# Designs tried in a protein design run: peptides against a protein of PDB entry 1ZZD. Part 21

Target 1, 109 residues: chain A of PDB entry 1ZZD
Amino acid sequence: FQVVNPYLLRDLVDLGIWDEGMKQYLITQNGSIQGLPNVPQELKDLYKTVWEISQKTIINMAADRSVYIDQSHSLNLFLRAPTMGKLTSMHFYGWKKGLKTGMYYLRTQ

## One batch from the design tools (peptide; aimed at target 1 S54 K56 S89)

Design b2_p13_7_s4 (made by RFdiffusion4, then SolubleMPNN; from b2_p13_7, 4 letters changed)
Fold by OpenDDE base, seed 5:
Structure b2_p13_7_s4 (fold): chain B 109 residues (1-109), chain A 13 residues (1-13)
Amino acid sequence: as target 1 above (109 residues)
Amino acid sequence: EDPDDVLLEVEVP
């Protein structure tokens, strides 16, 4: 089930743009505010959904963490439209980035 | 088991 991010809700309220229409918009957009013209880009960047975040960045972060830990944290990767090419690329990219042990739990939308 | 879930393992020797 979908739950509106409480912080996003707060910020939308603070912007004065929260209303029933906005609520319905978020529902139809699966929580994405990327298409809203009246939302600052900074907020769009802040509230990217898991499907909108670059998985490359996630892998980079995991690789960075692996420097400090013996075993890399399990990763949850999200691809809206996964392809074999993307999967392969992520696998090799993770390897290239030096993940000692990378467990990628990929969820598809 | 969710068919939409794929586990990828990256192991560095």
Scores: peptide ipSAE 0.017, ipTM 0.292, DockQ to the pose 0.062
OpenDDE base, seeds 1, 2, 3, 4: peptide ipSAE 0.013, 0.013, 0.007, 0.011; ipTM 0.331, 0.291, 0.289, 0.311

Design b2_p13_8 (made by RFdiffusion4)
Pose (drawn by RFdiffusion4):
Structure b2_p13_8 (pose): chain A 109 residues (1-109), chain P 13 residues (1-13)
Amino acid sequence: as target 1 above (109 residues)
Amino acid sequence: EFEEFVDEVMDEV
């Protein structure tokens, strides 16, 4: 099979750019839209992959919501070019933010 | 200092 994010899908049709220079490009690009030549910036900002969102923001939103969480939450973490240093900063950052669950799975590469 | 450094590295993460 293969299906595109229906919200991203609706928007590409609404711009008529859902030509084949898309279904194909999208698959051989991990489903990313940054750096597509013909897509508005607003769509680029709205449809970031998790690999394109700073794990800093992920941790901050987790810290925000956590004051309302009696227990904890499964905080999966995503690193692009993973170094031991970046992982260390990510662990400490979540640690100093007071999180109960600093990391569920680390998804990488 | 250490915490500032960690915050700077988190901008790249």

Design b2_p13_8_s1 (made by RFdiffusion4, then SolubleMPNN; from b2_p13_8, 9 letters changed)
Fold by OpenDDE base, seed 1:
Structure b2_p13_8_s1 (fold): chain B 109 residues (1-109), chain A 13 residues (1-13)
Amino acid sequence: as target 1 above (109 residues)
Amino acid sequence: SEMEKIEEIMETV
């Protein structure tokens, strides 16, 4: 179940490029606007999908939060093309960054 | 080193 980001919808409307074709495009691209030539780079940077943002950054943010909570929290990571090298590196990196557990949930596209 | 390898890989995720 996917819903179009309401802010993205607003901005696409403001650009005058929202229509049924755009809606279908977003569905086929799983919400990504990175391939659209008529969208400013500023908006592309703002509306990155989970597959387009650095997972290193996600780990860093999780580690920063973990120092202030006693309870364990779930961490979900997203990779389009996972490899053993990437998975191992992310696991150890997270552990070294101070995550209480090196455990995370991996999602693949 | 192994840590350097990890750091290099982490630049790709």
Scores: peptide ipSAE 0.297, ipTM 0.873, DockQ to the pose 0.730
OpenDDE base, seeds 2, 3, 4, 5: peptide ipSAE 0.283, 0.283, 0.287, 0.225; ipTM 0.868, 0.868, 0.870, 0.837

Design b2_p13_8_s2 (made by RFdiffusion4, then SolubleMPNN; from b2_p13_8, 8 letters changed)
Fold by OpenDDE base, seed 1:
Structure b2_p13_8_s2 (fold): chain B 109 residues (1-109), chain A 13 residues (1-13)
Amino acid sequence: as target 1 above (109 residues)
Amino acid sequence: EEEKRIEEIMETV
Protein backbone atom coordinates (compact mmCIF):
# COMPACT_ATOMS: atom_id res chain seq x y z
CA PHE B 1 0.00 0.00 0.00
CA GLN B 2 1.59 3.23 -1.22
CA VAL B 3 0.55 6.72 -0.14
CA VAL B 4 2.06 10.00 -1.26
CA ASN B 5 3.68 11.99 1.54
CA PRO B 6 1.24 14.85 2.22
CA TYR B 7 4.07 17.34 2.72
CA LEU B 8 5.67 16.29 -0.55
CA LEU B 9 2.31 16.67 -2.25
CA ARG B 10 2.00 20.18 -0.85
CA ASP B 11 5.46 21.18 -2.02
CA LEU B 12 4.89 19.77 -5.50
CA VAL B 13 1.61 21.68 -5.71
CA ASP B 14 3.40 24.84 -4.57
CA LEU B 15 5.93 24.30 -7.36
CA GLY B 16 3.05 24.02 -9.82
CA ILE B 17 4.20 20.64 -11.10
CA TRP B 18 1.58 18.39 -9.51
CA ASP B 19 -0.70 16.63 -11.98
CA GLU B 20 -1.88 13.14 -12.86
CA GLY B 21 1.39 12.48 -14.66
CA MET B 22 3.39 13.38 -11.57
CA LYS B 23 1.17 11.14 -9.46
CA GLN B 24 1.79 8.20 -11.77
CA TYR B 25 5.50 8.99 -11.83
CA LEU B 26 5.71 8.81 -8.03
CA ILE B 27 3.84 5.51 -8.03
CA THR B 28 6.24 3.98 -10.55
CA GLN B 29 9.27 5.40 -8.69
CA ASN B 30 8.06 4.22 -5.27
CA GLY B 31 7.92 7.79 -4.00
CA SER B 32 11.33 8.92 -5.23
CA ILE B 33 11.69 12.44 -6.63
CA GLN B 34 15.45 12.22 -7.18
CA GLY B 35 15.04 11.91 -10.94
CA LEU B 36 12.83 14.97 -11.38
CA PRO B 37 14.65 17.81 -13.17
CA ASN B 38 12.19 20.50 -12.10
CA VAL B 39 12.53 19.89 -8.35
CA PRO B 40 15.08 21.88 -6.31
CA GLN B 41 17.90 19.88 -4.73
CA GLU B 42 16.81 21.09 -1.30
CA LEU B 43 13.53 19.25 -1.69
CA LYS B 44 15.27 16.17 -3.07
CA ASP B 45 17.43 16.08 0.05
CA LEU B 46 14.41 16.53 2.28
CA TYR B 47 12.28 13.82 0.68
CA LYS B 48 14.77 11.00 0.34
CA THR B 49 13.19 7.57 0.51
CA VAL B 50 14.61 4.92 2.86
CA TRP B 51 16.52 3.50 -0.10
CA GLU B 52 18.25 6.83 -0.69
CA ILE B 53 19.46 7.49 2.86
CA SER B 54 22.93 6.48 4.03
CA GLN B 55 22.55 3.36 6.14
CA LYS B 56 25.90 4.19 7.71
CA THR B 57 24.23 7.28 9.13
CA ILE B 58 21.32 5.17 10.37
CA ILE B 59 23.77 2.85 12.16
CA ASN B 60 25.57 5.84 13.67
CA MET B 61 22.33 7.26 15.02
CA ALA B 62 21.38 3.87 16.45
CA ALA B 63 24.76 3.62 18.17
CA ASP B 64 24.30 7.09 19.63
CA ARG B 65 20.92 6.07 21.04
CA SER B 66 22.22 2.77 22.41
CA VAL B 67 24.27 4.47 25.14
CA TYR B 68 21.08 5.80 26.72
CA ILE B 69 18.65 2.92 26.18
CA ASP B 70 18.69 -0.85 26.19
CA GLN B 71 19.11 -2.49 22.82
CA SER B 72 15.77 -4.27 22.79
CA HIS B 73 14.56 -2.12 19.92
CA SER B 74 15.04 -3.42 16.39
CA LEU B 75 17.02 -1.49 13.80
CA ASN B 76 15.75 -1.56 10.23
CA LEU B 77 18.22 -1.21 7.36
CA PHE B 78 17.38 -0.73 3.70
CA LEU B 79 19.52 -1.60 0.68
CA ARG B 80 18.48 -1.68 -2.97
CA ALA B 81 21.25 -4.07 -3.99
CA PRO B 82 22.83 -5.84 -1.03
CA THR B 83 26.13 -7.66 -1.41
CA MET B 84 27.94 -9.98 0.96
CA GLY B 85 30.63 -7.34 1.37
CA LYS B 86 28.10 -4.71 2.34
CA LEU B 87 26.31 -7.01 4.78
CA THR B 88 29.53 -8.12 6.46
CA SER B 89 30.82 -4.56 6.65
CA MET B 90 27.60 -3.21 8.11
CA HIS B 91 27.55 -6.01 10.68
CA PHE B 92 31.14 -5.37 11.72
CA TYR B 93 30.72 -1.61 11.68
CA GLY B 94 27.63 -1.82 13.86
CA TRP B 95 29.49 -4.05 16.31
CA LYS B 96 32.45 -1.66 16.38
CA LYS B 97 30.11 1.25 17.06
CA GLY B 98 28.74 -0.49 20.13
CA LEU B 99 25.67 -2.30 18.83
CA LYS B 100 26.50 -5.44 20.82
CA THR B 101 23.08 -6.82 21.64
CA GLY B 102 20.89 -5.12 19.07
CA MET B 103 19.30 -7.09 16.27
CA TYR B 104 18.74 -5.41 12.93
CA TYR B 105 16.56 -6.34 9.98
CA LEU B 106 17.62 -5.87 6.39
CA ARG B 107 15.05 -4.91 3.79
CA THR B 108 15.74 -5.13 0.07
CA GLN B 109 13.94 -3.58 -2.85
CA GLU A 1 43.82 -4.27 5.92
CA GLU A 2 40.35 -5.61 6.62
CA GLU A 3 39.33 -2.62 8.69
CA LYS A 4 40.24 -0.28 5.86
CA ARG A 5 38.27 -2.43 3.44
CA ILE A 6 35.24 -2.24 5.70
CA GLU A 7 35.52 1.54 5.98
CA GLU A 8 35.65 1.83 2.21
CA ILE A 9 32.57 -0.34 1.78
CA MET A 10 30.74 1.62 4.47
CA GLU A 11 31.11 4.74 2.34
CA THR A 12 28.85 3.04 -0.21
CA VAL A 13 25.88 2.19 2.07
Scores: peptide ipSAE 0.249, ipTM 0.848, DockQ to the pose 0.755
OpenDDE base, seeds 2, 3, 4, 5: peptide ipSAE 0.247, 0.134, 0.248, 0.233; ipTM 0.843, 0.782, 0.847, 0.837

Design b2_p13_8_s3 (made by RFdiffusion4, then SolubleMPNN; from b2_p13_8, 10 letters changed)
Fold by OpenDDE base, seed 2:
Structure b2_p13_8_s3 (fold): chain B 109 residues (1-109), chain A 13 residues (1-13)
Amino acid sequence: as target 1 above (109 residues)
Amino acid sequence: SEWEKIEKEMEKV
């Protein structure tokens, strides 16, 4: 299974930092480059994995779609390590944003 | 933000 995005691979090669060590690092990090100090922040922002995207942003996007549909599509949230407090906060935030269908799927890493 | 307000309220619980 290829964990590395092909465009990310290209950019890492262009930076001259791609090697076997980097490959193994990315495998253990499920494709994340957020922890690498020698990678520009703009690339980190571009190549966020599903686990690194703000759940607030996902909820906002779902709320925006709800304006144009009769019933909100199922809301899928991805968290590395969810806590009860965080889940409750997300639920209420979704409600406040006017989602007709609350959180339906919770996926964890 | 509204998100931050909710988080602060939940911390009180």
Scores: peptide ipSAE 0.017, ipTM 0.358, DockQ to the pose 0.189
OpenDDE base, seeds 1, 3, 4, 5: peptide ipSAE 0.013, 0.009, 0.014, 0.007; ipTM 0.366, 0.303, 0.366, 0.222

Design b2_p13_8_s4 (made by RFdiffusion4, then SolubleMPNN; from b2_p13_8, 9 letters changed)
Fold by OpenDDE base, seed 1:
Structure b2_p13_8_s4 (fold): chain B 109 residues (1-109), chain A 13 residues (1-13)
Amino acid sequence: as target 1 above (109 residues)
Amino acid sequence: MEEEKIEKEMETV
């Protein structure tokens, strides 16, 4: 089931833009606020959905953690529109960064 | 895959 992020709810109330229309908007946008003109860029950056986060950044942060992990971690990657070029590049990039697990799950839209 | 091709694709993900 869908749950509203309570921190996002508070910040939208503090902006004076929380109403039933905003609630329905968030449901239809699967929690994305990127399309809202009256939301500051700082809050748009804070409340990125997994589909709005750079997977290059996720792979880099995974590589940074990997030196402190004995076995491996279940790195999940999220692409709206996967291509063979993107997938192959993500695998080789993660491998060159020393990741033991380059991709545990791929999620797509 | 060549490194330049990998880096170009990685800017899109």
Scores: peptide ipSAE 0.463, ipTM 0.907, DockQ to the pose 0.701
OpenDDE base, seeds 2, 3, 4, 5: peptide ipSAE 0.426, 0.371, 0.442, 0.346; ipTM 0.898, 0.881, 0.904, 0.872

## One batch from the design tools (peptide; aimed at target 1 S89)

Design b2_p14_3 (made by RFdiffusion4)
Pose (drawn by RFdiffusion4):
Structure b2_p14_3 (pose): chain A 109 residues (1-109), chain P 14 residues (1-14)
Amino acid sequence: as target 1 above (109 residues)
Amino acid sequence: SVAEELGKENVFHF
């Protein structure tokens, strides 16, 4: 099979740019839209992949919400070019933010 | 996951 994010999909049709220079590009690009030559910046900002969101923001939103969480939450973490240093900073950052669950799975590469 | 809520999965493979 193969299906595109329906919200991203609606927007590409609304711009008529849902030409084939897309369905194909999108698949052989991990479903990323940053650096597509013909897409508005607003769409780029709205449809960031998790790999394109700083794990810092992920951790901050997790900290924000956590004061309202009686238990904990499954906080999966995503690293692009993973170094031992970056992982260390990620663990400490979540640790100093007071999180109960610093990491569920680490998805990488 | 908070991470998955913030990130947009733009392709789905079945």

Design b2_p14_3_s1 (made by RFdiffusion4, then SolubleMPNN; from b2_p14_3, 9 letters changed)
Fold by OpenDDE base, seed 3:
Structure b2_p14_3_s1 (fold): chain B 109 residues (1-109), chain A 14 residues (1-14)
Amino acid sequence: as target 1 above (109 residues)
Amino acid sequence: SISDELGVQNLYLL
């Protein structure tokens, strides 16, 4: 059975908008709350799914932590609709940021 | 998990 992130559940309950309809909405939207008009942007930012986070930010985070390791770590990127242009841009951006390796895993929605 | 590290998972299957 499907379980909602307990932190998200708590916040939605605190907003007073949690009900069975909301649960079904989340299931239908694969956990995304970005389309909910009655949710503050702060919470939308907090609960972005892996498909909703800027992959540029992910690359930046990977580059930052690579300073502390000698060996390359895996970099996973998630795109809803990847294009060759986007993939190329991310690859070279990672290179410019000093990543030891390029994109290792690509996941698509 | 890697997914948790990269972003929030709002739904889980148990």
Scores: peptide ipSAE 0.127, ipTM 0.609, DockQ to the pose 0.634
OpenDDE base, seeds 1, 2, 4, 5: peptide ipSAE 0.102, 0.113, 0.097, 0.092; ipTM 0.596, 0.601, 0.592, 0.597

Design b2_p14_3_s2 (made by RFdiffusion4, then SolubleMPNN; from b2_p14_3, 7 letters changed)
Fold by OpenDDE base, seed 5:
Structure b2_p14_3_s2 (fold): chain B 109 residues (1-109), chain A 14 residues (1-14)
Amino acid sequence: as target 1 above (109 residues)
Amino acid sequence: SVSDELGVKNLYLF
């Protein structure tokens, strides 16, 4: 099931644009607000869904965190339409960035 | 080389 991010809900209410139509829109758009014209770009950047964030950035953040941990966390990656090429590239990029473990979890939509 | 594309909602470990 899908639950609206409570912080997103708050911000939409503060903008005065929250209503049943907005709720249904979010449901049909899988939580994405990228297509909403009445939402500032700053909020769109803040509330990108996991499918809308560059997974290369996620790998970079994981590599940065690995500096402070004994063993790398299992890395969760999200791709709308993964290909073998993308998977291979992501794997080797993670290796190149010095992740301690090659344990990657890929979630597809 | 052979290229594959995935379009199924799933969880993979690699």
Scores: peptide ipSAE 0.020, ipTM 0.301, DockQ to the pose 0.043
OpenDDE base, seeds 1, 2, 3, 4: peptide ipSAE 0.020, 0.019, 0.017, 0.016; ipTM 0.323, 0.298, 0.327, 0.320

Design b2_p14_3_s3 (made by RFdiffusion4, then SolubleMPNN; from b2_p14_3, 9 letters changed)
Fold by OpenDDE base, seed 2:
Structure b2_p14_3_s3 (fold): chain B 109 residues (1-109), chain A 14 residues (1-14)
Amino acid sequence: as target 1 above (109 residues)
Amino acid sequence: SISDELGVKNIYLY
């Protein structure tokens, strides 16, 4: 099955484009609406899946939160096809941004 | 909203 953000479903219904075809599309596309031509870009930006968000942005957000806490919070990163070079770059970028701990967990698709 | 109506945090498509 495919998990979908209920607000995304609401917006698709409000756009009048929700039907069985759209349902099957979301299932096969792992919840992504990025490829839909009849969806405004604003909604595509709003409803990016974890696989579509820049991991650099996630690291930045984690670094910002770490300013307010004594212990580093859990940081999870998501990569479709990780390479050693990409992992190394993310590791050092996180370090540079002042994360007290490295990646808590890495998930791959 | 549809989320409020359904009373769920996430919707599962099968």
Scores: peptide ipSAE 0.051, ipTM 0.528, DockQ to the pose 0.156
OpenDDE base, seeds 1, 3, 4, 5: peptide ipSAE 0.017, 0.021, 0.014, 0.021; ipTM 0.291, 0.401, 0.280, 0.378

Design b2_p14_3_s4 (made by RFdiffusion4, then SolubleMPNN; from b2_p14_3, 7 letters changed)
Fold by OpenDDE base, seed 2:
Structure b2_p14_3_s4 (fold): chain B 109 residues (1-109), chain A 14 residues (1-14)
Amino acid sequence: as target 1 above (109 residues)
Amino acid sequence: SVSEELGVQNLYLL
């Protein structure tokens, strides 16, 4: 069965907005809280899903790790609607940042 | 870590 992130659950309970309706909302939104009006932006930023976090940020983090190892860790990127232009820019940005293996997996929604 | 690359997951299957 599906389980909500325990930290997210705690924070929603602390806000006093957790109920069965909220649970169903999260399920239908695939875990996203971005559309909730009564959630502070700070929490929305903290709990961004894989589809909401900047892929540029993911590339930066992967590049930072690659400095300490012989080969870059496998990089996974997630895009809701990839375009040729977006893929090209991401590829060359990764190259510029010094990724040795580049993009290992591309996932689309 | 893998979790750092994937970002936050708010729903899990058990």
Scores: peptide ipSAE 0.152, ipTM 0.621, DockQ to the pose 0.611
OpenDDE base, seeds 1, 3, 4, 5: peptide ipSAE 0.112, 0.127, 0.096, 0.116; ipTM 0.596, 0.599, 0.584, 0.598

Design b2_p14_4 (made by RFdiffusion4)
Pose (drawn by RFdiffusion4):
Structure b2_p14_4 (pose): chain A 109 residues (1-109), chain P 14 residues (1-14)
Amino acid sequence: as target 1 above (109 residues)
Amino acid sequence: ELIEELEEIEKEYM
């Protein structure tokens, strides 16, 4: 099989750019749209992959929501070019933000 | 001291 994010899909059709220079490009690009040559910036900002969102924002939104969480939440973390230093800063950042669950799985590479 | 070190690491990598 293979199916594209239906919201991203609706928008590519609404621009008529859902030509084949897409279904194919999208798959051999991990389903990323940044740096596609013919896509508006707004769509780029709206459809960031989790690999394209700073784990800093992920942790901040987790901290925000956590004051309303009686228990905890499964906070999966995603690192692109993972170094031991970046991981250390990610752990400490979540730690100093007072999170109960600093990390569920680390998905990487 | 350990926390200060970790804050420096955070500024560098975070």

Design b2_p14_4_s1 (made by RFdiffusion4, then SolubleMPNN; from b2_p14_4, 7 letters changed)
Fold by OpenDDE base, seed 4:
Formats: C-alpha cells, structure tokens, sequence
Structure b2_p14_4_s1 (fold): chain B 109 residues (1-109), chain A 14 residues (1-14)
C-alpha cells in the first residue's frame, strides 16, 4: 500500500487525526482503518479495503450482474487468509447462485 | 448435506 486514498485522507484530516503516525499505520495495515478506535463506524464502512469486503457479497454482486449480460464474465475474489475450505465454499456458493462461469480469479494478500 | 456444510463454512469465512 503505497498511495493513500485521497478521499480517506481528506476525511481523516477533517477528523483531526491525520499525522505521520496515522500514515505509517495505514501503510502497515494495507490501507485498513477498521482497527482505529477514533474513527466513526460510518467511515470504516465507507473505506473498506478489498480484503475487508465480504466475499459472499462479491459473489452475490457477480451473480446479479450475470443476469444483465449475455456473455460470461470473470469473478475476482480477494482473501486475507485463504483456506481450502473457504475456496471450496466460494466455488459451490457461486455455482448455486447461478454464475455463468465457475471460474474466479483468486487474489491473496 | 454437503452443500449445507459448505454454506456454513461460507458464513464463517466469507
């Protein structure tokens, strides 16, 4: 994580909590603010990283998109700590939801 | 069923 989201930066500045320590924290946390006690929950919800979004939500969104497109589309999933169990469940859940393709691209942190 | 087990895993990890 090399570049801070400019909108996140703005909001952190508006909160008065932006400093060099905060910057280093974000770098070490790969952009996550979920662990910060002095950040409102609404901002945590707004600035979830790709690693913090529910994979189930991503699959649901992909399934919804498949209803509106004729050709197959690729699914991209991001996992912090993938396990065989998680991968298997993702595969079958996607199949159950009627994805046009059973293929997904797994990205790991 | 196997599917139900997988769904439980999904609820836990995804």
Amino acid sequence: as target 1 above (109 residues)
Amino acid sequence: SELEKLEEILKKYL
Scores: peptide ipSAE 0.019, ipTM 0.328, DockQ to the pose 0.457
OpenDDE base, seeds 1, 2, 3, 5: peptide ipSAE 0.011, 0.012, 0.009, 0.008; ipTM 0.241, 0.288, 0.240, 0.219

Design b2_p14_4_s2 (made by RFdiffusion4, then SolubleMPNN; from b2_p14_4, 9 letters changed)
Fold by OpenDDE base, seed 1:
Structure b2_p14_4_s2 (fold): chain B 109 residues (1-109), chain A 14 residues (1-14)
Amino acid sequence: as target 1 above (109 residues)
Amino acid sequence: SELEELEKLLEKYL
């Protein structure tokens, strides 16, 4: 089990900012680098965690996969603070996208 | 349309 994305690790090393403190920071931030002032924005955009990206994007990715999959598959969605509105939106959007899966696994932080 | 409005309303929460 690797806590830190190996590619992120590489890039942080290349930036010369990787150390034990950075490691602990990432652990406490659940892998997020959004709060680091010494990281270029392009890397922040690249290394968004599952909690920081739009769940619509996740659903779109699942829909893209479903085009090529005969069997039903599950979809994992991630919400930091789920609300009824968000859940309804996810359900509706999933339906709209015609996902083969009828099961969403909701992960909460 | 009404459906489009509903879709936009819901999508803002995603």
Scores: peptide ipSAE 0.027, ipTM 0.406, DockQ to the pose 0.569
OpenDDE base, seeds 2, 3, 4, 5: peptide ipSAE 0.017, 0.016, 0.025, 0.022; ipTM 0.367, 0.247, 0.432, 0.396

Design b2_p14_4_s3 (made by RFdiffusion4, then SolubleMPNN; from b2_p14_4, 5 letters changed)
Fold by OpenDDE base, seed 3:
Structure b2_p14_4_s3 (fold): chain B 109 residues (1-109), chain A 14 residues (1-14)
Amino acid sequence: as target 1 above (109 residues)
Amino acid sequence: EELEKLEEIEKKYL
């Protein structure tokens, strides 16, 4: 089951827009606030779900983390609709970025 | 040649 990010919850409460309707909206939207007209863009940028972040960015973040970790860490990728071209590009880019183990798990929406 | 193909795929899909 999906749990609302506690920091997102706090910020929505601080905005005064948290209510039962908002809760139900988030459930139906799988945690996405991108479609909400009453949320500032800066919060939308901050609270992108894993489905709303480019996989290139995710791979870059993983590569950055690997600099500080002695052992290879797992990379999880999330795609709404994976294609062969997308998978190939991710694996190739991950290799170029020097990931030690590559993709651990692929999730689809 | 193979690397160029992979780079084209990467540019297209990633």
Scores: peptide ipSAE 0.104, ipTM 0.737, DockQ to the pose 0.869
OpenDDE base, seeds 1, 2, 4, 5: peptide ipSAE 0.041, 0.102, 0.047, 0.081; ipTM 0.505, 0.741, 0.585, 0.726

Design b2_p14_4_s4 (made by RFdiffusion4, then SolubleMPNN; from b2_p14_4, 5 letters changed)
Fold by OpenDDE base, seed 4:
Structure b2_p14_4_s4 (fold): chain B 109 residues (1-109), chain A 14 residues (1-14)
Amino acid sequence: as target 1 above (109 residues)
Amino acid sequence: EELEELEEILKKYL
């Protein structure tokens, strides 16, 4: 089930744009506010869903974290529209970045 | 190299 991010809810209320219509919109958009014209860009940047964040950035952060951990860690990647090319690219990029584990758990929407 | 080509794909799609 879907739950609205409490902080997003607060900010939408502060903007005075929270109502039943907004709630239903978020449900249909899986929590995304990227398409809302009445939301400032700064909030759109702040409240990107996992499907709207660059997975390259996620890989970069995972590579950075791997420097500070002794045990192997799992990496979860989220792709809205995965293709074989995307998957292969993720694998090679992760390898290039020196991840301690080549194991990626792919999540799709 | 092939890795660079794949990286370009990654830049486009990820």
Scores: peptide ipSAE 0.015, ipTM 0.364, DockQ to the pose 0.488
OpenDDE base, seeds 1, 2, 3, 5: peptide ipSAE 0.012, 0.012, 0.013, 0.014; ipTM 0.300, 0.337, 0.362, 0.351

Design b2_p14_5 (made by RFdiffusion4)
Pose (drawn by RFdiffusion4):
Structure b2_p14_5 (pose): chain A 109 residues (1-109), chain P 14 residues (1-14)
Amino acid sequence: as target 1 above (109 residues)
Amino acid sequence: SVYFPEDITSEDLL
């Protein structure tokens, strides 16, 4: 099979750019839209992949919501060019933010 | 090219 994010999908049709220079490009690009030449910046900002969101924001939003969480939450973490240093900063950042669950799975590469 | 978001810096750990 193969299906595109329906919200991203609606928007590409609404711009008529849902030409084949898309379904194909999107799959051989991990489903990313940054650096597509013909897509508005607003859409780029709205449809960031998790690999394109700073794990810093991910942790901050987790810290925000956590004061309302009696227990904890499964906080999966995504790293692009993973170094031991970046992982260390990610662990400590979540640790100093007071999180109960610093990391569920680490998805990488 | 792939997009790289901001990493956690030493200043973020202060």

Design b2_p14_5_s1 (made by RFdiffusion4, then SolubleMPNN; from b2_p14_5, 5 letters changed)
Fold by OpenDDE base, seed 1:
Structure b2_p14_5_s1 (fold): chain B 109 residues (1-109), chain A 14 residues (1-14)
Amino acid sequence: as target 1 above (109 residues)
Amino acid sequence: KPFLPEDITEEDLL
């Protein structure tokens, strides 16, 4: 059950480009607006799906959080096309950053 | 070949 981000919906309406076609487009694109030529880049940067955000950034954020917690926390990573090499790199990167918890969940498209 | 942690770019981890 896919739900459109309500803030994205608002901004698309404000741009005057929201219609049934746009709705169907977002459904087929799993919420991504990165391919839309009539959307400002600032909105594309703002409305990245979990698949479009650098997981390195996610790891960095998790490392920052781990400094202030006294127990393991979950870390979910999302990759479109993981390879063994990429997974190994991510594992070691997380380790180097001092994560208390390794990768809890790996999600793929 | 896995990247070394210091050599990992953001593009490598997407």
Scores: peptide ipSAE 0.018, ipTM 0.425, DockQ to the pose 0.121
OpenDDE base, seeds 2, 3, 4, 5: peptide ipSAE 0.017, 0.006, 0.011, 0.016; ipTM 0.402, 0.335, 0.380, 0.382

Design b2_p14_5_s2 (made by RFdiffusion4, then SolubleMPNN; from b2_p14_5, 4 letters changed)
Fold by OpenDDE base, seed 4:
Structure b2_p14_5_s2 (fold): chain B 109 residues (1-109), chain A 14 residues (1-14)
Amino acid sequence: as target 1 above (109 residues)
Amino acid sequence: SAFLPEDITEEDLL
């Protein structure tokens, strides 16, 4: 399992902040750079992990894709702390947004 | 939304 995005690794190297300490930090943070003070915000915005991206945004993107796809496409959502309330909310939100198919895979952290 | 639980709003979506 690759913890660090290869493009992120490149950018961190270019910034001159990549070292063993950084590597260990990222491992402990499951690849997240959101907590790093020496990383520009633009990179933090670019390199959000699947756990950091709003599932609402993912649903919106899926809905947008579904407009142009005549067949059902899979939707994968990632939740850090799922509850039945949150799951229900996401299901209905997805339905409201016009998703043709419900959630295919739900993964938790 | 009428389908959302009373304590969950669209703004609360992850």
Scores: peptide ipSAE 0.016, ipTM 0.392, DockQ to the pose 0.073
OpenDDE base, seeds 1, 2, 3, 5: peptide ipSAE 0.015, 0.014, 0.000, 0.000; ipTM 0.420, 0.398, 0.271, 0.295

Design b2_p14_5_s3 (made by RFdiffusion4, then SolubleMPNN; from b2_p14_5, 4 letters changed)
Fold by OpenDDE base, seed 4:
Structure b2_p14_5_s3 (fold): chain B 109 residues (1-109), chain A 14 residues (1-14)
Amino acid sequence: as target 1 above (109 residues)
Amino acid sequence: EPYYPEDITEEDLL
């Protein structure tokens, strides 16, 4: 992780907690602020990384919008700690939700 | 192991 979200940077500066240590922390944590005790929860909720969002929610949203899409669309999913069980479950769940394509592009950390 | 769709929690898919 090399580029800090500019909006996150702004908010951290506004909080008065931005410094070189914070920058290095974000780099080592791949942009995650979830572990920071001095960051309000509202900002943690706002700045979730792709690894901190439920992929079930992503599948739900994809299924919902697929109702309005004429052609098939691709879906990218991100798993921090993928297992064969999780992958299989994701496929089954996506199928049940009626996604037009059973093909998910998996990204791993 | 795989879960049935009804048994999948959000935590399982993080």
Scores: peptide ipSAE 0.032, ipTM 0.446, DockQ to the pose 0.123
OpenDDE base, seeds 1, 2, 3, 5: peptide ipSAE 0.023, 0.025, 0.030, 0.022; ipTM 0.454, 0.440, 0.359, 0.422

Design b2_p14_5_s4 (made by RFdiffusion4, then SolubleMPNN; from b2_p14_5, 4 letters changed)
Fold by OpenDDE base, seed 1:
Structure b2_p14_5_s4 (fold): chain B 109 residues (1-109), chain A 14 residues (1-14)
Amino acid sequence: as target 1 above (109 residues)
Amino acid sequence: SPFLPEDITEEDLL
């Protein structure tokens, strides 16, 4: 089972900070490099896990795709700590954006 | 109400 994005692995090697300790750290952080002080911010912005990407952006992308297809794609959302209010708002936002189907999967940590 | 729509921020959807 691959924990680390292969391109991220390459960049960490290029930075000279890849070792077994880093590997174990990333395992405990589910692949996130956001907490690493010795990683440039541009790489942190590039390598976001599904938990670190704005789900609003995901909804927008799904809405854009839905305009041009007959069968709607599944929409998967990932939230760290969802509340009923947030979930309701997300459903309404998806509706406002013209999604043909509701949320297919909700994932939480 | 926890079931009413709220303003969606980027922080809310991370």
Scores: peptide ipSAE 0.017, ipTM 0.433, DockQ to the pose 0.093
OpenDDE base, seeds 2, 3, 4, 5: peptide ipSAE 0.014, 0.000, 0.000, 0.000; ipTM 0.400, 0.278, 0.285, 0.236

Design b2_p14_6 (made by RFdiffusion4)
Pose (drawn by RFdiffusion4):
Structure b2_p14_6 (pose): chain A 109 residues (1-109), chain P 14 residues (1-14)
Amino acid sequence: as target 1 above (109 residues)
Amino acid sequence: LDELDEMADEDDLY
């Protein structure tokens, strides 16, 4: 099979750019839209992949919501070009933010 | 721990 994010899908049709220079490009690009030549910036900002969102924001939103969480939450973490240093900063950042769950799975590469 | 704190604040965590 293969299906595109329906919200991203609606928007590409609404621009008529849902030509084949898309279904194909999208698959051989991990389903990213950044650096597509013909897509508005606002769509680029709205449809960031998790790999394109700073794990800093991920941790901050987790810290924000955590004061309302009696227990904890499964905080999966995503790193692009993973170095031991970046992982160390990610662990400490979550640690100093007071999180109960600093990391569930680390998804990488 | 203070140096590690500064490093963690300065890192974008990508």

